# Designs tried in a protein design run: peptides against a protein of PDB entry 4GXB. Part 101

Target 1, 277 residues: chain A of PDB entry 4GXB
Amino acid sequence: VPTEEVSLEVLLSNGQKVLVNVLTSDQTEDVLEAVAAKLDLPDDLIGYFSLFLVREKEDGAFSFVRKLQEFELPYVSVTSLRSQEYKIVLRKSYWDSAYDDDVMENRVGLNLLYAQTVSDIERGWILVTKEQHRQLKSLQEKVSKKEFLRLAQTLRHYGYLRFDACVADFPEKDCPVVVSAGNSELSLQLRLPGQQLREGSFRVTRMRCWRVTSSVPLPSGSTSSPGRGRGEVRLELAFEYLMSKDRLQWVTITSPQAIMMSICLQSMVDELMVKKS

## One batch from the design tools (peptide; made by RFdiffusion4, then SolubleMPNN)

Design b2_p18_6_s4 (from b2_p18_6, 10 letters changed)
Fold by OpenDDE base, seed 4:
Structure b2_p18_6_s4 (fold): chain B 277 residues (1-277), chain A 18 residues (1-18)
Amino acid sequence: as target 1 above (277 residues)
Amino acid sequence: SLTLYTVAEFENPVFDPE
C-alpha cells in the first residue's frame, strides 16, 4: 500500500467516533498517539490503552477479534478485510483496577473509563443487581463520573472482556458457554437444560499452559463443533488447568475468538509478571 | 479426524502449582 494520508475512524467503546488523519504506513502506536492527541489524552496515559480490531454486530455490540500489534498498520489491517463491519476500537488494556486511579486523575482518562464502563454495563459485560443499576443510573444522570466508576469497580466482572457465546468441552462436551476474561481469570458461564446459571472460574495462575489451534473437520464421522459444517475452519483455545493437587486437565473452548482469548491470557500473564517483578 | 493447520502454544510463567 502506498504511503498516503488518510482519514481513519477509531471508535470508543460507546460507539463515539474519533476521526484521525494518519498515514497508511503509520503503525499501531502512531495511530494510537494520533487518537490520543485528538482526544487530548496526555502522553503518559497512552500506555493504558490499546487499539483493537472488532466486528460490529447488528445490534451495535462489538465482537473483539484481536488486539492490534505494534508492527501492524491499523489502516491496512482494517481495510484489508473489505467489510464495513470491522472497526478499530480504543479500549483500556490493563486488568488491575488499581490502574484506574492513574487514568481517572486526568479528565480525558476519566471520560474514557466512564464511557467504557457505561457501555460495558449496558452490554451486560459488567453484572449488576437491580439496586446497583438504580444507583448507577442516578450517578449517570448527575454525570458523577468518579463516583460512578468507584461504584462500578465493586461490581461483578468489572474490567472483564465478554466474548460471544461459544462452546466448551467443560463440564460436558459441546457445552454452550459464555466466556469472559478479567481479574486474571477466564470465567465460563453456562446454563444446562433445566439448571441454574453456573460459572466456572479458571485462574490464570492455575493454568500451566494454553494453546490456540486452527483445524478443519474431516468427513470421518467424528463429531464436529456444533453449528460448524465440514470443511469450516475451527479455532480453539485449550488450556491445561490445575483442577486439584497434581491433577491437570485440559479445557478446550471452540470459538472464532480463540485468538482474542489467547491475547487476553497473555496480557493478564504479562501484568502479573510485572507485579511479581 | 481433524486437519491441523496452526498451533500456537504458550507456557505460563506465572503458573503456581502450589
Scores: peptide ipSAE 0.509, ipTM 0.889, DockQ to the pose 0.699
Fold by OpenDDE base, seed 2:
Structure b2_p18_6_s4 (fold): chain B 277 residues (1-277), chain A 18 residues (1-18)
Amino acid sequence: as target 1 above (277 residues)
Amino acid sequence: SLTLYTVAEFENPVFDPE
C-alpha cells in the first residue's frame, strides 16, 4: 500500500467519532498518538488506552474482534475488511481500577473513563441495581464525573468487557452463556431452562493454560450448528482450570470472539505479572 | 467432528496451584 495521508475515524466507547489525519503506513502506536493528540490526552496517559477492532452491530453495540497489535497498520487493518460495520475503537486497556486514579487526574482522561463507563452501564456491561441506577443517573445529570466513576468502581463487572452470547461446555454441554472478562477472571453467565440466572467465575490465577482453536466443522447430515453455514470457521477458547485442589478440568467456550477473549486473558496475565514484579 | 487448522496455546505464568 502506497504511503499517503488519509482520514481515519476512531470511535470512543460511546460512539463519539474522532477523526485523525494519519499516514496509511502509520502503525498502531502512531495512530494512537494521533488520537491522543486530537483529544488532548497527555503522552503519559496514552499507555492506559488501546485501539481495538470492533464490529458495530445493528443496535450500535460493539462486538470486539481483537486488539490492534503494535506492528499493525490500523488504516489497512480496518479498510481491508471492506465493510462499514468494522470500526476502530479507543478504550481503556488496563483491568485494575487502581489505575483509574492516574487517568482521572487529567481532564481528558477523566472524560474518557466517564464516557466509557456510561456506555458500559447503558449497554449492560456493568450490572446495576435499580437504586444504583438511580444514583448513577443523578450523578450523570449533575455531570459529577469523578463521583460517578467512584460509584461505578464499586459496581459488579466494572471494567469488564462483555462479549456476545455464545456457547460453553460448562456446566454442561452446549450451554448458552454470556462471557465477560475483567478483574482477572472470566465470568460466565447462563440461564438453563427452568433455572435461575447463574454465574461462574473463573479466575485467571487458577488457569494453568488456555488455547484458541480455529476449525471447520465437517459436513454431517444432521448436526449442523444453528446459524453456522457449511464451511464456517469455528473459533473456540479452551482453558484448563483448577476446579479444586489437584483437579484440573478443561472448559471450552465456542465463540467468534475467542481470539478477543484470549487477548483479554493475556492482558490480564500481563498486568498480574507487572504487579508481581 | 472438526477439521483443526490452527491452535495457539498459552501457558499461564501466574498460575497458582496453591
Scores: peptide ipSAE 0.510, ipTM 0.890, DockQ to the pose 0.722
Fold by OpenDDE base, seed 1:
Structure b2_p18_6_s4 (fold): chain B 277 residues (1-277), chain A 18 residues (1-18)
Amino acid sequence: as target 1 above (277 residues)
Amino acid sequence: SLTLYTVAEFENPVFDPE
């Protein structure tokens, strides 16, 4: 792609559009800085946010594909897909809610966290009771953003990234699950036939390793997962988990978002490493 | 059966066997 000035659209979590003028050759950090400048976000807060490639679903929800890497050219990365469904989204890229304190000290940072949190609640990424929802709505009506966030920080799955419904081999084979990443864990929510909603928590510190696999089903008499066509690429995220003392077990998640899940794991690991240093 | 095209493996440095 020849180097030229272009208008690039970057979305916030709530779908708000931020238009920035950048070069087609601008790398991820350059675009991020342009977005920050457009929003009047201070330079020292840029590091708390990242650009993500997402697919916008029919209902307007975002399916996260991957985090844009430093060497990437966001304009090329999104336009090369030649589909209007793909968007670039700005979102906070840390997990520990303690870092919210740094971001909230700035008006723009506060607004970004507020908009993201409102969106996450509306999309069901953050789990709320009826009473909590009432309290949040009251604070939203009062436009008390700080108090809103303080309450939200106490809610279940605050700061989590929720993935599209997929399949896991835990607790049983071909189990439909909803995976969420946050608080140094993968949360697997599932509802077995005739049973209540269950959640399996897999802490990152109990994962020995993980892997992403890209594969294609071979022609055989056995059926693959329902809904997948012959020759369709299948992505899987597998991790070896310490179920009990000296007992490791592999858990495999089959999902088109396996790469993004792996990125989340690495990101959580990185953050934990920083805390240890 | 599956044909594997790519595998990326990651060791976890914060793994704690307790």
Scores: peptide ipSAE 0.509, ipTM 0.891, DockQ to the pose 0.709
Fold by OpenDDE base, seed 5:
Structure b2_p18_6_s4 (fold): chain B 277 residues (1-277), chain A 18 residues (1-18)
Amino acid sequence: as target 1 above (277 residues)
Amino acid sequence: SLTLYTVAEFENPVFDPE
């Protein structure tokens, strides 16, 4: 792609559009800096955010595909997909809510966190009770962003990234689940027939390893997962989990977002490594 | 049977076997 100046659209979590003029050859960090400048986000807060490639669904929801890598060219990465459903989204990229304190001290940072949090609640990524929802709406009506965030920080799955419904082999084969990543864990929510909603929490510190597999199931001798035809490319995330003392078990999630899940795991691991240092 | 295209495996440095 020849180097030229282009207009690139970057979305916030709430769908707000940020238009930036960049070069087609600008790397992820360059684009991120351009977005920050457009928003008047100070340089010292840029590191708390990342650019993500997402697919916008028909209902307007975002399905996260992957985090844009440092050496990627965001304009090329998104336009090469030849589909308007793919977007670039700015989102906070840390997991520990303690880092919110740094971001919230700045007006722009506060607004970004607020917008993201409102969106996450509206999309059901953050789980709220009726009473909590009432309190949040009251604070939102008052435009009390700091208080809103402080309350939100106490809510279940605050800071989590929620994935599209998929399938896991835990607790049983072909179990429909909703996976969320956050707080150094993968949360698997499932509802088996005739049972209440259950959550399986898989802490990163109990994962010995994980892997992403891209494969094509063959008609002969293979089992097809519901909703996916035989012969179609299948992505899976598998992790070896310490279920109990000296008992490791593989858990496999079949999802087109397996790559994004793996990226989240790596990101959480990286953050934990920093804390250990 | 499966036709495997790619596998990426990651060891976890923060794994704590207790």
Scores: peptide ipSAE 0.509, ipTM 0.889, DockQ to the pose 0.691

Design b2_p18_7_s1 (from b2_p18_7, 7 letters changed)
Fold by OpenDDE base, seed 3:
Structure b2_p18_7_s1 (fold): chain B 277 residues (1-277), chain A 18 residues (1-18)
Amino acid sequence: as target 1 above (277 residues)
Amino acid sequence: EVDFTETMEGFYLPPYTL
């Protein structure tokens, strides 16, 4: 791609558009810096955020595809997909809510976290009770962003990334699940027929390893994956989990977002390593 | 409201050393 100056649209979690003038040859960090400059985000806070490739769903929600890598050219990465449904989104890229303290000391950082958190709640990524919802709405109406975040930090799945409904082989084969990544875990939520909502927590500290695989499923009389036709590429995330003492078990998640899930796993592990150093 | 009645957390074993 020839080097040209282009206008690139980067979205915030709430769908707010940030237009930046960049070169087609600008790498991810260059674009991120441009976005930061546009938002007046201090340089020392840039590292708390990343650019993500997402697919905008019909309801306006974002299906996260992957984090843009350092060597990528965001303009090329998004435009090469030749679909307007693909967007670049700015989102915080750390997991430990303790880092919110660093970010929220800055007005722009605070606004970004606030907007993201509001969006995550609205999208059902963060789970709230009726009373909590009332409290959050009250704080939102008062535009008490810091207080809003402090309350939000206590909520179930705060800071998690929620994936689209998919299928896992746990607890049983072809089990519909909703996966969320956060707090150094993968949360698998499922509701089996006639049963209550169940959540399985898979802590990254108990994962021996994980892998992403792509395959073409053999024609079968039944498709367990909604919307997946015969012969379509299947992405799977498999991880070997320490279920109990000396008992390892593979868990496999079949999802188009398997890559993103693996990125989340690695990111969570990396963050834990930093905290332990 | 989301009722978490059953959590399948792995047994409390020492985590892997990262």
Scores: peptide ipSAE 0.029, ipTM 0.547, DockQ to the pose 0.030
Fold by OpenDDE base, seed 1:
Structure b2_p18_7_s1 (fold): chain B 277 residues (1-277), chain A 18 residues (1-18)
Amino acid sequence: as target 1 above (277 residues)
Amino acid sequence: EVDFTETMEGFYLPPYTL
């Protein structure tokens, strides 16, 4: 792609648009710096955020595709898909809520975390009771952003990334599940017929390994996956999990977001390693 | 409870278009 100056739209978690002038040849970090400058986010806080490729659904919700890598050219990455449904989103890129303290010390950082958290609650990514929701709304009305975040940090799935409904082979074959990544785990929520909502927690520290596989179903094969046409690429995330002492079991998630799930796993592992050292 | 000290990863890298 020829090097030229272009206007690139980057969205915040709440869908707010940030327009930046960049070069088509600018790499991910260059674009991130441009976004930070536009927002007046200080340089020392840039590392707490990343750019993500997402697909905007009909209802305006974001389906995360992947994190943009360092070598990527964000303008090219998004435009090469030839679809307006794909967007670039700025989001915090750490998992431990303790790092919120560093970000919250800055006005812009505080606003970014606040906007993201409000959006995550509205989207149902953060799980709240009726009473908690009332308390959050009260704080929101008072524009008490710090207090809002402090309360939000105590909520179930705070800081998690929620994926689109998909299928897993656990606890039984072809189980519809909702996967969320956060707090060094994959949370699998499911409701079997006649049963209450259940959650399976898979801690990354008990995963021996994981892999993403890509396959193409045979033309004559029956597609068991709802909404997938014959011949569409099937992505799976499989991880080998320590279920009990000396008992490893493979768990497989079939999802078009398998790559993003894998990225989350690696990111959580990396953060744990940093904290351990 | 036993945690793993090392985690192995297999990763599928999607194609990139310039």
Scores: peptide ipSAE 0.041, ipTM 0.550, DockQ to the pose 0.271
Fold by OpenDDE base, seed 2:
Structure b2_p18_7_s1 (fold): chain B 277 residues (1-277), chain A 18 residues (1-18)
Amino acid sequence: as target 1 above (277 residues)
Amino acid sequence: EVDFTETMEGFYLPPYTL
């Protein structure tokens, strides 16, 4: 692609548009710096955020596709998909809420976390009780961003990334699940027939390994999903989990977001390694 | 309970294979 100056749209978690002028040859970090500059985010806080490729759903929600890697050209990565549904989103890229303290010290950082958190609550990524919701709304009305975040930090699945509904082979084959990544775990929410909503927690520290596999379903297979056209690639995330002492079991999640899930796993592991260091 | 000190990342598809 010829090097040209282009206008690139980057969205915040709440859908706010940030327009930046970049070169088509600018790599992810260059674009991220441009976004930071546009937002007046200090350089020392840039590392707390990343650019993500997402697909905007009909309801305006974002389906995260992947994190943009350092060597990528964000303009090319998004435009090559030739669909307006694909967007670049700025989001915080750490998991431990303790790092919020660093980000919240800056007005822009605070605003970014606030906007993201509000959006995550509105989208149901963060689980809230009725009373908690009332408290959050009250704080939102007062525009008390710090207090809002402090309360939010205590909520279930704060800082988690929620994926689209998918299928897992745990606890039963072909079990519909909603996966969320955060707090060094994959949380699988599921409801089996006749049962209450259940949550399974898979801690990354108990995962021996994980892998993403791509497969093309054979045409003869009754793809139970009516919407899967012939030849759609099936992505699976499989991880080998220590279920009990000396008992390893593979768990497989079938999801078009399997790559993103694996990125989250690696990111969580990396963060844990940094903390140990 | 044993926590794995090293979690191995498996293979995933290159980003442009999407």
Scores: peptide ipSAE 0.040, ipTM 0.552, DockQ to the pose 0.345
Fold by OpenDDE base, seed 4:
Structure b2_p18_7_s1 (fold): chain B 277 residues (1-277), chain A 18 residues (1-18)
Amino acid sequence: as target 1 above (277 residues)
Amino acid sequence: EVDFTETMEGFYLPPYTL
């Protein structure tokens, strides 16, 4: 692709558009720096955020596809898909809420975290009780961003990424689940027939390994998941989990977001390793 | 073993733009 100056749209979690002038040859970090400059985010806070490729759903929600890697050219990565549904989103890229303290010290950082948190709550990624909802609404109306975030940090699934509904083979084969990644775990929410909503926690520290596989279903295979046409690539995330002492079991999640899930796992592990060092 | 626990469904805030 020839090097040209282009206008690139980067979205915040709340859908706010940030237009930056970049080169088509600018790598992910270059674009991130341009976005930071446009927002007046200090250089020392850039590392707390990343650019993500997402698919915007009809309701305006974002389905995360993957994190843009350092070697990528964001303009090319998004435009090559030839669909207006694909967007680039700026989001925080750490898991430990302790890092919020560093980001919140800056006005722009505070605003970014606030916007993201509001969006995550609105989209049901962060769960709130009725009482918490009232408190958050009051704080939101007052635009008390710091207090809002402090309360939000105590909420269930704060800092998690929620994925689109998918299928797992645990606890039962072909079980519909909603997967969320955060706090060094994969949370699987499921509702079996006649049962209440249940949540299973898979801590990354008990995962021996994980892998993403792609497959094309055979025409004769009865395992056509409803809604996938013949010949569609099936993505699966499988992880080997320590269920009990000396008992490992594979868990497989079938999802178009399997790649993004694996990125989250690796990112959580990486952050844990940094803390141990 | 991985224990599945009951999960309370949450409530959500209305949309707000900065």
Scores: peptide ipSAE 0.021, ipTM 0.453, DockQ to the pose 0.021

Design b2_p18_7_s2 (from b2_p18_7, 7 letters changed)
Fold by OpenDDE base, seed 2:
Structure b2_p18_7_s2 (fold): chain B 277 residues (1-277), chain A 18 residues (1-18)
Amino acid sequence: as target 1 above (277 residues)
Amino acid sequence: EVDFTETMKGFFEPPYVP
């Protein structure tokens, strides 16, 4: 791709558009810096955020595809898909809420976290009771962003990334689940026939290893997953989990977002390693 | 307590083509 100046749209979690002028040859960090500059986010806070490739769903929600890597050219990465559904999104890229303290010290950082958190609540990524929702709304009406975040930090699945409904082989084969990543775990929400909603927690510290696999379904083996076009690659994330003492079991999640899930796993592990150093 | 963070290995397997 020839080096040219282009206008690139980057979205915040709430769908706010940030237009930046960049070169087609600008790498992920270059674009991130441009976005930061546009938002007046200080340089020392840039590292708390990342650019993600997402697919915008009909309802406006984002299906995260992957984190843009350092060597990538965001303009090329998004435009090469030749679909307006694909967007670049800015989102915080750490898991420990303790790092919110660093980000919240800055007005722009605070605004970014606030907007993201509001969006996550509205989208049901963060789970709230009726009373908690009332409290949050009150704080939102008062535009008490810091207080809002402090309350939000205590909520279930704060800081989690919620994935699209998918399928797992745990606890049963072909079990429909909703996966969320956060707090050094994968949370699997499921409802088995005749049962109440259940949540399985898989802590990354108890994962011995993980793998992402891809396969091309045969035409005859039409597992009619809704929306699977002919020839669509099936992605799976599998991890070997220590269920109990000396008992390892593989858990497999079938999802188009398997790559993103793996990125989350690695990211959570990396952050834990940083804490240990 | 068991902690695999230091030994955690993740990898992408090649696509399966029947």
Scores: peptide ipSAE 0.322, ipTM 0.843, DockQ to the pose 0.769
Fold by OpenDDE base, seed 4:
Structure b2_p18_7_s2 (fold): chain B 277 residues (1-277), chain A 18 residues (1-18)
Amino acid sequence: as target 1 above (277 residues)
Amino acid sequence: EVDFTETMKGFFEPPYVP
């Protein structure tokens, strides 16, 4: 693509549009800096955020496809897909809520975290009780952003990324699950017929290894992914997990978001490694 | 099924033993 100046739309978690003038040849960090400048986010806080490629669903929710890598050209990455449903989204890219303290000290950072958190609650990524919801709404009406975030930080799955419903082979074959990543874990929520909602927690520290596999089903083969046709690319995330002492077991998730899941896993591991250094 | 691509990484910490 020839280098030219273009207007690029970057969305916040709440769907708010940020228009930036960039070059088609600008890499991810260049675009991120342009977005930060447009928002008046200080340079020292840029590292707490990343750009993500997402697919906007019919209900306006975002299905995260992947984090844009450093070498990528965001304009090219999004436009090459030839679909208006694909968007670039700005979101915080750390997991430990302790880092919120650094971001919240700045007005713009506070606003970004607030908007993201409101959106995550509205979309059901963060789980709230009725009473908590009432309290949150009250704080939202008062636009008490700091208090809102402090309360939100105590909520279940705060800071998690929720994925679209998919299929896993645990605890049963072809089990429908909802996967969420956060707090150094993958949370698998499932409801088997006639049973209560269950959650399996898989801590990344107990994952010996993980892999993403891309395959094409054979014409006579069966797929565990509802709605996928024959010959459609199947993505799987598999991880070998220490279930108990000296007992490793593979868990496989079939999802078009397998790549994004792996990115989250690696990101959580990286953050833990930083803390240990 | 035919596998076309595979990426693998790993991280493991043993469980805490007092």
Scores: peptide ipSAE 0.134, ipTM 0.677, DockQ to the pose 0.079; fails the geometry check
Fold by OpenDDE base, seed 1:
Structure b2_p18_7_s2 (fold): chain B 277 residues (1-277), chain A 18 residues (1-18)
Amino acid sequence: as target 1 above (277 residues)
Amino acid sequence: EVDFTETMKGFFEPPYVP
């Protein structure tokens, strides 16, 4: 691709658009720095955020595809898909809420976390009771961003990334689930017929290994994956989990977001390793 | 307590095409 100056749109979690002038040859970090400069985010806070490739759904929600890697050219990565539904999104890239303290000391960082958190609540990624929602709205009306975040940090699934509805083979074959990643776990929410909503928690510390596989189903074959047509690539994330003492079991999630899920797993593990150092 | 964080491995398998 010839090097030229282009205007690149980067979205915040709430859909706010940030336009930056970059070169087509600029790598992920270069673009991230440009976005930071546009937002007046200090250089020392850039590392708390990453650029993600997402697919914008009809309702405006984001389906995360993957994190952009260091060697990538964001402009090329997004435009090569030849679809306007794909976007680049800026989002915080750490899991431990303790790091919020570093970010929210800065006005711009605070605003970014606030906007992201508001969006996550509105989209149902963070689970709130009616009373909690009332409290949050009150704080939002007062524009008390710090207090809002402090309350949000106590909420269920704060800091989690929620994925699109998919299928798992746990607890039973072809079980519809909603997967969320955060707090060093994969949370699988499921509702079996006639049963209450259940949540299965899979801590990353109990995962011995994971793998992402891709396959192409036979045209004559049956597909149980929602939204998957015949002959479409099927992605799966499988992890070997320590269910009990000396009992390992493979759990498989079938999802177009299997790659993103794996990225989350590795990222959570990496962060845990940093904490242990 | 069991902790696989230091030994955990992740990998991508090549696509299967019939």
Scores: peptide ipSAE 0.317, ipTM 0.842, DockQ to the pose 0.744
Fold by OpenDDE base, seed 3:
Structure b2_p18_7_s2 (fold): chain B 277 residues (1-277), chain A 18 residues (1-18)
Amino acid sequence: as target 1 above (277 residues)
Amino acid sequence: EVDFTETMKGFFEPPYVP
C-alpha cells in the first residue's frame, strides 16, 4: 500500500468516534499514539490500552476479532477486509483491576474506563443484580465516574471480555456456551433446556497449553457453531486443563473468536508473569 | 499449588482442509 495520509476512525467502547490522521504505513503503536494524542491521554497511560479489530454486529455490539499486533498497519488491517462492519476499537488491555488506579488518576483515563465500563454493563458483559443496577444508574446520572468504577470493580465479570455464543465440548459434546475471559480465567456459562445456569471456571494457571486450529468442514457436514454455515472455516480453541490432581483434559471451544480467546489467554498469562516478577 | 503460568504455551496450528 502506498504511503499516504489518511483519516482513520477509531471507536471507543461506547461507539464514540475518534478520527485521527495517520499514514497508511503507520504501525499499531503509531496509530495508538495518534489516538492518545487526540484524546489527550498522557503518554504514560498509552500502554494500558490497545487497538482491537472488531466486527460490529447488527445490534451495535462489538464482536472482538483480535488485538492488532505491533507490526500491523491498522489502516490496512481494517480496510483490507472490505467490509464496513469491521472497526478498530480502543479498549483497556490489562486484566487486574488494580491497574485501574493508575489509569483513573488521569481525567482522560478515567473517562475511558468509565465509558468502557458503562458499555460493558449495557452489553451484559458485566453482570449486575437489580439493586446494583439501580445503584449504577444513580451514579451514572450523577456522572460520578470514580464511584461508578469503584462499584463496578466489585461486580461479577468486571474486566471480562464476553464473547459471542459458541459451542464447547465441555461439559458434554456440542454444548452451547457463552465464554468470557477475565480474572485469569475463561468462564464458560451454559444453560441447557430446563436446567439452571451453570458456569465453569477455567483458571489459566491450570492450563498446561492451548492451541488454535482452523478447519474447513465438508459441505455435507453439520456445524454446531452459531452463525456459521456448512463449509465455512471453523476455528477452535483447545486447551489442556488440569481438572484434578494428575488429570489433564482437553477442552475445545468452537468459535469464530477462537483467535481472540487465545489472545486473551496469553495476555492474562503475560500479566500474571509480570506480577510474579 | 499447580501453576502452569511459566510453562504454558500456545500454538497456532495450520488449517486443516479435508
Scores: peptide ipSAE 0.323, ipTM 0.843, DockQ to the pose 0.773

